# Ledger of designs, part 277: peptides against a protein of PDB entry 4ASU

Target 1, 270 residues: chain A of PDB entry 4ASU
Amino acid sequence: ATLKDITRRLKSIKNIQKITKSMKMVAAAKYARAERELKPARVYGVGSLALYEKADIKTPEDKKKHLIIGVSSDRGLCGAIHSSVAKQMKSEAANLAAAGKEVKIIGVGDKIRSILHRTHSDQFLVTFKEVGRRPPTFGDASVIALELLNSGYEFDEGSIIFNRFRSVISYKTEEKPIFSLDTISSAESMSIYDDIDADVLRNYQEYSLANIIYYSLKESTTSEQSARMTAMDNASKNASEMIDKLTLTFNRTRQAVITKELIEIISGAA
Target 2, 83 residues: chain B of PDB entry 4ASU
Amino acid sequence: FTFASPTQVFFNSANVRQVDVPTQTGAFGILAAHVPTLQVLRPGLVVVHAEDGTTSKYFVSSGSVTVNADSSVQLLAEEAVTL

## One batch from the design tools (peptide; made by RFdiffusion4, then SolubleMPNN)

Design b2_p26_5_s3 (from b2_p26_5 with V1I T13E E15R E21R E26K)
Fold by OpenDDE base, seed 5:
Structure b2_p26_5_s3 (fold): chain B 270 residues (1-270), chain C 83 residues (1-83), chain A 26 residues (1-26)
Amino acid sequence: as target 1 above (270 residues)
Amino acid sequence: as target 2 above (83 residues)
Amino acid sequence: ITLPVDEELLEEEERLEEEVREEVEK
């Protein structure tokens, strides 16, 4: 490589390092906020899921329609956040298909669509875009929930797949169940619950769906920002190492050029 | 007893004597060993009666309340404020 | 379906992402 080439590359990497450092700081700020907001959201979301765990709702085997909701975002540069969700979605879809189930997919965040579009385009119902650029609100979750309920797809059972935040250095892709109103209403295990008005149950289910979506968004956001912060830190460190290596190469190359020039002068060959 | 909004937790797996909730079907008190039920909240007052005899009041906008067979209760309000 | 966006934050993030892309492609 010429000195010019090395210099150009050095400049580029230095710029990248600067940018990634800035992005790290932004991600750190967003992470701090997300983590704070996740605390109550987790209690809220886990509380909403408690019914499904306690009621042990089972979907009859003859019911074939399954909905997979993948929760991610639109933004990259966050490590394996998107691919992890997509991988689990693919696995779940394949397993369900092998079991003779009909599978439809909803993507929360454009990255899910981007990853799965080629292989699962026919299974997509809807994709929500502009996710992950601001902290998710309950209003956002309600919009998503409403769209799902109005989609016309009469699923029997569903799965919401998202990254659960564990720590600043760890997340886990997890799945939580979603049940249709019909599945809940027909579940034998629900018989212990006092006579519930159909309208009440419908409204309850709407809240439950919104609650779970909200929870998943908060978990996903916190995981994503943490992962992005880590990714940007790693990128900055890698850039630093590369700068050091290239600087050494530059110095060696420069010395070689100087030596060659000196030899040419001494030899009279110029 | 768990009582939370999306943004705030008021009670987390706490033991309480009674919770009065405003539901669409009417306000009712949740006592120990209440029959399992699902209800939807209407805008109104939630009153939590602690075991020590203290009472706390909250205004809720909407949401859900679940009474489970194991006597656990989840009160999940869309919006809630302490009064 | 598009969710509500904070445009100011979006613009800043997109700028940063584009800058990274441009530098990686040089």
Scores: peptide ipSAE 0.065, ipTM 0.888, DockQ to the pose 0.297; fails the geometry check
Fold by OpenDDE base, seed 2:
Structure b2_p26_5_s3 (fold): chain B 270 residues (1-270), chain C 83 residues (1-83), chain A 26 residues (1-26)
Amino acid sequence: as target 1 above (270 residues)
Amino acid sequence: as target 2 above (83 residues)
Amino acid sequence: ITLPVDEELLEEEERLEEEVREEVEK
């Protein structure tokens, strides 16, 4: 490599390092907020899931319609956040198809669509964009829930797949169940919940869906920002190492060039 | 007893004596060992009676309340404020 | 379907992402 080539590469890597450091700081600020807001959201979301766990709601095997909701964002440079969700979605879709189920997909965040569109385009009902540009609100979750309920797709059960936040250095892709109104109302275990008005149950289910979606968004956001911080930190470190290596190469090459020029001058060959 | 909004937790797996909730079907008092039920909240007052005899009041906008067979209660309000 | 956007934070992130992409492609 010529001195010019090395210099150009050094400049480029130094710029990348600067950018990744800046992105790390931005992600850190967003992470701090997301983590703070996740605490109540987790209590809220887990509380909403309590019924399904306690009532042991089961979907009959003869029911064939399954909905998969994948939760991520529109924004890249956050490690395996999107691919982890997409991988689990693919696995779940394949398993359900093998079991003779009809599968439809909702993508929350454009990255899910980008990954799955070529292979699963016919299964997508809707994709929500502009995810990850601001902290998710309950209003956002309500919009998603409403769109799902108004989609006309009469699913029997579903799965919401998202990254659960564990720590600043760890997340886990998880799946939570979604049940249709009919599945809940027909569940044998729900018999102990007597005298529930059908309208009440419908409204309850709407809240439940919104609650779970909201929870998933908050977990996903916190996981994403944390992963982005880590990714940008790693990128910055890698850039630093490369800069050091290239600097050494530059110095060595420069000395060689100078030596060659001196020899040419002394020898009169130039 | 769990009582939370999307942005705030008021009670997390706490033991309480009684919770009065505003439901669409009317006022509903949740006592110890209440029968399992699902209800939807209307705008109104939530009153929490603690075991020590203290009473706390909250205003809620909407949401849901679940009473399970194991006597666990989840009160999930879209918006809630302490009064 | 498009959700509401916080424009100020979005613009900064998009700028940084674009800058990274440009530098990687050089």
Scores: peptide ipSAE 0.037, ipTM 0.884, DockQ to the pose 0.294
Fold by OpenDDE base, seed 3:
Structure b2_p26_5_s3 (fold): chain B 270 residues (1-270), chain C 83 residues (1-83), chain A 26 residues (1-26)
Amino acid sequence: as target 1 above (270 residues)
Amino acid sequence: as target 2 above (83 residues)
Amino acid sequence: ITLPVDEELLEEEERLEEEVREEVEK
């Protein structure tokens, strides 16, 4: 490599380092906000899931339609955030298929589709794009829930897969259940609940779905921003190391060029 | 008793004496050992009666309320404000 | 389906992402 080539590469890496450092700061700010907003969202979302846990709602084995909702975003440079969700989606889809279930997929965020397109394109119902550009709102979750309910796919049960935030350095990919209105209505465990009007139950289920989606979005966002912050920090460190290596190479190459020129002068081989 | 909106928590696993909720089928009071039920909230007033005799009032826009067999209650409002 | 966007922060992030892409492709 010529001195010019090394210099060009050094300049490029230094620029990348500046950018990654800036992105780290942006991610840090978004993380701080996301973490604050996650606190009430978690109470809200976990509260919505309490029914399913307490009622121990089970889907009959004869029911075959399963929906997988993967929650991520459109944006990269956040470590294993997308791949973790996709990996669990693949595993779940394979297990369900092996059990003779029909599996359909909804992707929240374009990255899910990008990863799964080649292998699972036929299973996708819809992908929601423009995810991760702003903090998720309950309105966003309601839109997703409404679209799902109006999709015409009559699933029996489903799962929502997302990254649950643990700490600034840790997240865990988790799954929460989604049940259809019919599954809830027919569940034996629901018999202990007082007679519920069908319209009330429908509305309740709509809220429940929106609540769970909202919760998942908030967990995902917090996890993503934290992971991005870490990824950008690592990228900045890697860039620093590369700069050091290239600088050494530059110095060595410069000395070699000088030496060569001196030899050419001395030898008259110019 | 848990009472929350997407953006605010009012009660988190608290013990309360009674909660009055506005539902589409009518307002009802949730007491200790209330029968399990699911309801949808209509816009209106939520009144929480604490064990110490204090009463707190809230306005809710919509949402759901769940009374479980274990006497746990989840009141989840889309929007809620303290009055 | 498009969700609502906070435009100011998004533009800066997109700019930074594009700059990274440009530098990586060189």
Scores: peptide ipSAE 0.080, ipTM 0.886, DockQ to the pose 0.300; fails the geometry check
Fold by OpenDDE base, seed 1:
Structure b2_p26_5_s3 (fold): chain B 270 residues (1-270), chain C 83 residues (1-83), chain A 26 residues (1-26)
Amino acid sequence: as target 1 above (270 residues)
Amino acid sequence: as target 2 above (83 residues)
Amino acid sequence: ITLPVDEELLEEEERLEEEVREEVEK
């Protein structure tokens, strides 16, 4: 490589390092906010899931329609956040198909669509975009829930797949169940609950869905910002190492050029 | 007893004596060992009676309340404020 | 379906992401 080539590469990598450092700071700020907002959201979301855990709602085997909701965002440069969700979605879809279930997919965030479009395009009902541009609100979750309920797809049960926040350095892709009104109403375990009006149960289920979606969005956002912060830190470190290596190469190359010139002078070949 | 909104937690797995909730079918009190039930909240007053006799009041919008067989209660409001 | 966006922070992030992409592609 010529001195010019090395200089060009050095400039490029230095720019990358500057950018990734800036992105790290932005991600850190967003992470701090997301983590604060996740605390109440987790209590709220876990509370919403309590019924399903305690009632141990099961879907009859003859029911065939299954919905998968994948939760991520539109934004990249956050490590394996999107690929982890997509991988689990693929696995779940394959398992369900092998069990003779019909599978439909909802993507929350454009990255899910981007990853799964080629292989699962026929299974997608809808994709929500502009996810990750702002902190998710309960209103956003309600919109998603409403769209699902009005989609005309009468699923029996489903799964919401998202990254649960563990720590600044760790997240885990998890799955939580979602159930249709019919599945809940027909579940044997629900018999212990006092006579519930059908309208009440319907409304309850709508809230439940919105609650779970909201929870998943908050977990996902916190995980994403943390992962982005880590990714940008790693990128900055990698850039620094490369700069050092290229600088050494530059110096060696420069010396070689000088030596060559000196030899030419001494030999009279110039 | 858990009482939360999406943005705020009021009670997290707390022990309470009684919770009065406004539901679409009417207001009712949830006592210890209440029969399992599901209800939807209407805008109104929530009153939490602690075991020590302390009473706390909240205004809630929409939401849900769940009473489980294990006597756990989840009160989840879309919006809630302390009064 | 498009969800609401917080414009100020998003614009900066998008700008930075684009800059990274441009530098990586060089």
Scores: peptide ipSAE 0.054, ipTM 0.882, DockQ to the pose 0.296

Design b2_p26_5_s4 (from b2_p26_5, 7 letters changed)
Fold by OpenDDE base, seed 4:
Structure b2_p26_5_s4 (fold): chain B 270 residues (1-270), chain C 83 residues (1-83), chain A 26 residues (1-26)
Amino acid sequence: as target 1 above (270 residues)
Amino acid sequence: as target 2 above (83 residues)
Amino acid sequence: ITLPVDEELLAEEEALEKEVEKEVEA
């Protein structure tokens, strides 16, 4: 490699390092906010899921329509955040298909579509884009919930797949159930609940769906920002190491050039 | 008893004496061992009666309330403010 | 913004995440 080539590479890597450092700081700030906002969101979301867990709502086997909602974002450079969700979605879709279920997919975040488009394009109902630019709000969740309910796909049961935040260095891809109004209404375990007006139950389900989506978005966001922070830190370190290596190479190459020039001067081979 | 909005937690798995909630079907009090039920909140006042006798009032916009068989209660409001 | 280094960075990130996950689970 010529000195010019090495210099060009050095400049490029230094620029990358600057970018990754900046991105790390941005991710750190977003993470701190996300983590703070996740605390109440988790209580809220887990509270909403409590019914499903406690009532042990089961979908009858004869019900065949299943909805998978994958939650991630549009933005990359966050490690395995998107691939983890996509992997779980693929696994779930395959399992459901093997069980004779019809599967449709909703992607929250463009990355889900990007990963699954080739293999699962026919199963996609809708993809929500522009996810990850700002912290998710309950309004966003409501929009997604509304779109889902208005999609025309009358699912019996669904799976929302997202990365649950564990710690700054750990997340876990998880699945939570979503149920249709009909499934909830027909569940035997719901018999212990007092006579619930159909309109009440419908409204309740709408809130529940929005709540769960909101929760998933908050978990996903926190996980993503944390992962991005880590990824950018690693990228910065890797860049630093590469800079050091290239600098050494540059110095060696420069010395070789100088030596060659000196030999040429001494030898009279001008 | 859990009472939360998307952005704020008021009670998290707390023991309370009674919670009065405004529902679309009417206001009702949730006591210990209340029958399981699902309700939707209407805009109105939530009153939480703590075991120590403290009464807290909240205004809620909308949401849901769940009373489970295990006596756990989830009050989830879209918006809630302490009064 | 797809940085040209996105694929390599992603691979490295994935590798690191795996390592970190192993460390946290250990």
Scores: peptide ipSAE 0.023, ipTM 0.834, DockQ to the pose 0.033; fails the geometry check
Fold by OpenDDE base, seed 3:
Structure b2_p26_5_s4 (fold): chain B 270 residues (1-270), chain C 83 residues (1-83), chain A 26 residues (1-26)
Amino acid sequence: as target 1 above (270 residues)
Amino acid sequence: as target 2 above (83 residues)
Amino acid sequence: ITLPVDEELLAEEEALEKEVEKEVEA
């Protein structure tokens, strides 16, 4: 490589390093906010799931319609955040298909659709865009829940798949159940709950769905920002190492060029 | 007893004597060993009676309340403020 | 379906992301 080539590469990598450092700082700020907002959201969301855990709601085997909601975002450069969710979605879809179930998919965030479009395009009901550009609100979750309920797809049960935040350096892809109104109403385990009005149960289910979606969005956002921060830090470190290597190469090449020029002058071959 | 909104936690797995909730079918009190039930909240006052005799009042906009067989209660409001 | 966006902070971040993508692909 010529001195000019090395210089150009050095300039490019230094620019990348500057950008990745800036992105790291932005991600760090967003992470700090997300983590603070996740604390109450987790209590709220886990509280919403308590009924389903305690009542042990089961879907009869003869029921065939299953909904998968994958939760991620539109934004890249966050390590394996999107691919982990997509992998779990693929696995779940395959297992359900093998069991003779009909599977439909909702993507929260454009990256889910981008990854699964080639293999699962026919199974998508809807994709929500502009996810990850701002912190998710309960209003956002309500919009998603409403759209799902109004989609016309009469699922029996479903799964919401998202990355649960563990720590600044760790997340885990998890699945939580969602149930249709009909499934809840017909569940034998619900018989212990006293004289529940059908209208009340419908409204309750709408809240439950919105609550779970909100919870998943908050977990996903926190996981994503932490992962992005880590990814940008790693990129910055890698850039630094490459700069050092190229600088050494530059110095060696420069010395070689000088030596060659001196030899040419001395030999008169110039 | 858990009482939370999406943005704030008021009670987390706490022991309380009684919780008065405003529901669409009417206000009722949740006591220890209350029968399992599901209700939705209407805008109104929530009153929490602690074991020590203290009372706390809250205004809620909407939401849900769950009383489980194990006596656990989840009060989840869309919006809630301390009065 | 598109959710509401806070436009101001987004533009700078998107510009940075695009620049990183260009340099990584070069």
Scores: peptide ipSAE 0.027, ipTM 0.874, DockQ to the pose 0.293
Fold by OpenDDE base, seed 5:
Structure b2_p26_5_s4 (fold): chain B 270 residues (1-270), chain C 83 residues (1-83), chain A 26 residues (1-26)
Amino acid sequence: as target 1 above (270 residues)
Amino acid sequence: as target 2 above (83 residues)
Amino acid sequence: ITLPVDEELLAEEEALEKEVEKEVEA
């Protein structure tokens, strides 16, 4: 490589390092906010899931329609955040298909669609875009929930797949159940709740969906920002190492050029 | 008893004497060993009666309340404020 | 379906991401 080539590469890597460092700081700020907002959101979301855990709602085996909701975002540069969700979605879809169930997919965030487009395009009902650009609100979750309920797809059971935040360096892809109104209303375990007005139950289910979606978005966002912060830190470190290596190469190359020129001068070969 | 909004937690797995909630079908008091039920909140006042006799009041906009067979209660409001 | 986006801060972040992507792909 010529000195010019090395210099060009050095300049490029230095620019990358500057950008990744800036992105790290932005991600850190967003992470701090997301973590604070996750605390109440987790209590809220876990509270919404309590019914499903305690009532042990089961979908009859003859029911075949299953909905998978994958939760991520539109933005990259966050390590394995999107691929982890997509992997779990693929696994779940394959298992359900093997069991003879019909599977439809909803993607929250454009990255899910991007990853699954080739293999699962026909199974997608809808993709929500502009995810991850701002902190998710309950309003956002409500919009998603409403769209799901109005999609016309009469699923029996569903799965929401998202990254649960554990720590700055750890997240886990998890799955939580989504149940249709019909499944909830017909569940034997719900018999102790039988005197519930149908309209009340419908409204309750709408809130439950919105609540769970909101929770998943908050977990996902916190996980993503943490992962991005780590990814950008790693990128910055890698860039630094490369700069050091290239600088050494540059110095060696320059010395070799000088030596060659000196030899040419001494030998009279000019 | 858990009482939370998306942005704030008021009670987390707490023991309380009674919770009065505003529901679309009418306000009712949740006592110990209340029958399992699901309700939707209407805008109104939530009153929490603690075991020590203290009473706290909250305004909620909407949401849901769940009373389970194990006497656990989840009050989940879209928006809630202390009064 | 596109969710509402309110924040100008997004433009700066997207610009940074695009720059990183361009430089990583070069």
Scores: peptide ipSAE 0.026, ipTM 0.876, DockQ to the pose 0.295
Fold by OpenDDE base, seed 2:
Structure b2_p26_5_s4 (fold): chain B 270 residues (1-270), chain C 83 residues (1-83), chain A 26 residues (1-26)
Amino acid sequence: as target 1 above (270 residues)
Amino acid sequence: as target 2 above (83 residues)
Amino acid sequence: ITLPVDEELLAEEEALEKEVEKEVEA
């Protein structure tokens, strides 16, 4: 590489380092907020899932329609956040298909669609965009829930897949169940819940879905911001190392050029 | 007994004596041995009666309440404020 | 479907992302 090439590369990497450092700081601030807001959201969301756990709701095998909701965001530069969700979505879709289920997919965040479009385009019902640009609200979750319920796809059961936050350096992709109204109403385990009005149950299910989606968004956001912070930190460090390496290369190359020129002068070689 | 909104937790797996909830079908009291049920909240007052005899009042907008067979209760309000 | 966006915070982040993308592609 010429001195000019090295210089250009150095300039580029230095700029990247500056940007990644800035992004790290932004991600750190967003992470702190997300983590704080996740605490009540987790209680709320886990509370919403309690019924399904306690009632042990099961979907009959003859029911074939399954919905997969993948939760991530639109924004990159956050390590394996999107790929982890997509990987689990693919795995789940494959397993369900092998079991003879019809699978449809909803992507929360454009990155899900971006990753899965080639292989699963026909299975997508809808993609929600502009995810991850601001902290998710319950209103956002409600919009998603409503759209899902009004999509016309009469799923029997579903899976919501998202990254659960563990720590600043760790997240885990998880799956939680979602059930249709019909599945809940027909579940044998629900027989102990006496005289539930159909309208009440419908409304309850709507809240439940919104609650779970909200929870998943909060987990995802916290995981993403943490991962981005880490990714940007790593990028900054890598850039620093590369700058050092290239600087050394530049110096060596410069010296070699000078030496060559001196030799040519001394030797009389044109 | 768990009582939370998306942004605030009021009770987390707490033991309470009674919870009065406003539902679309009417207000009812949840006692320790209440039968399992699912209800949807209407705007109104939630009253939590603690084991120590203290009473706390909350206003809720909407949401759900679940009473499970194991006597666990999840009160999940879209919005809730302490009164 | 597009969710609501907070415009001010988004603009700064998008600018940073675009800058990173430009430099990575260069």
Scores: peptide ipSAE 0.044, ipTM 0.883, DockQ to the pose 0.303; fails the geometry check

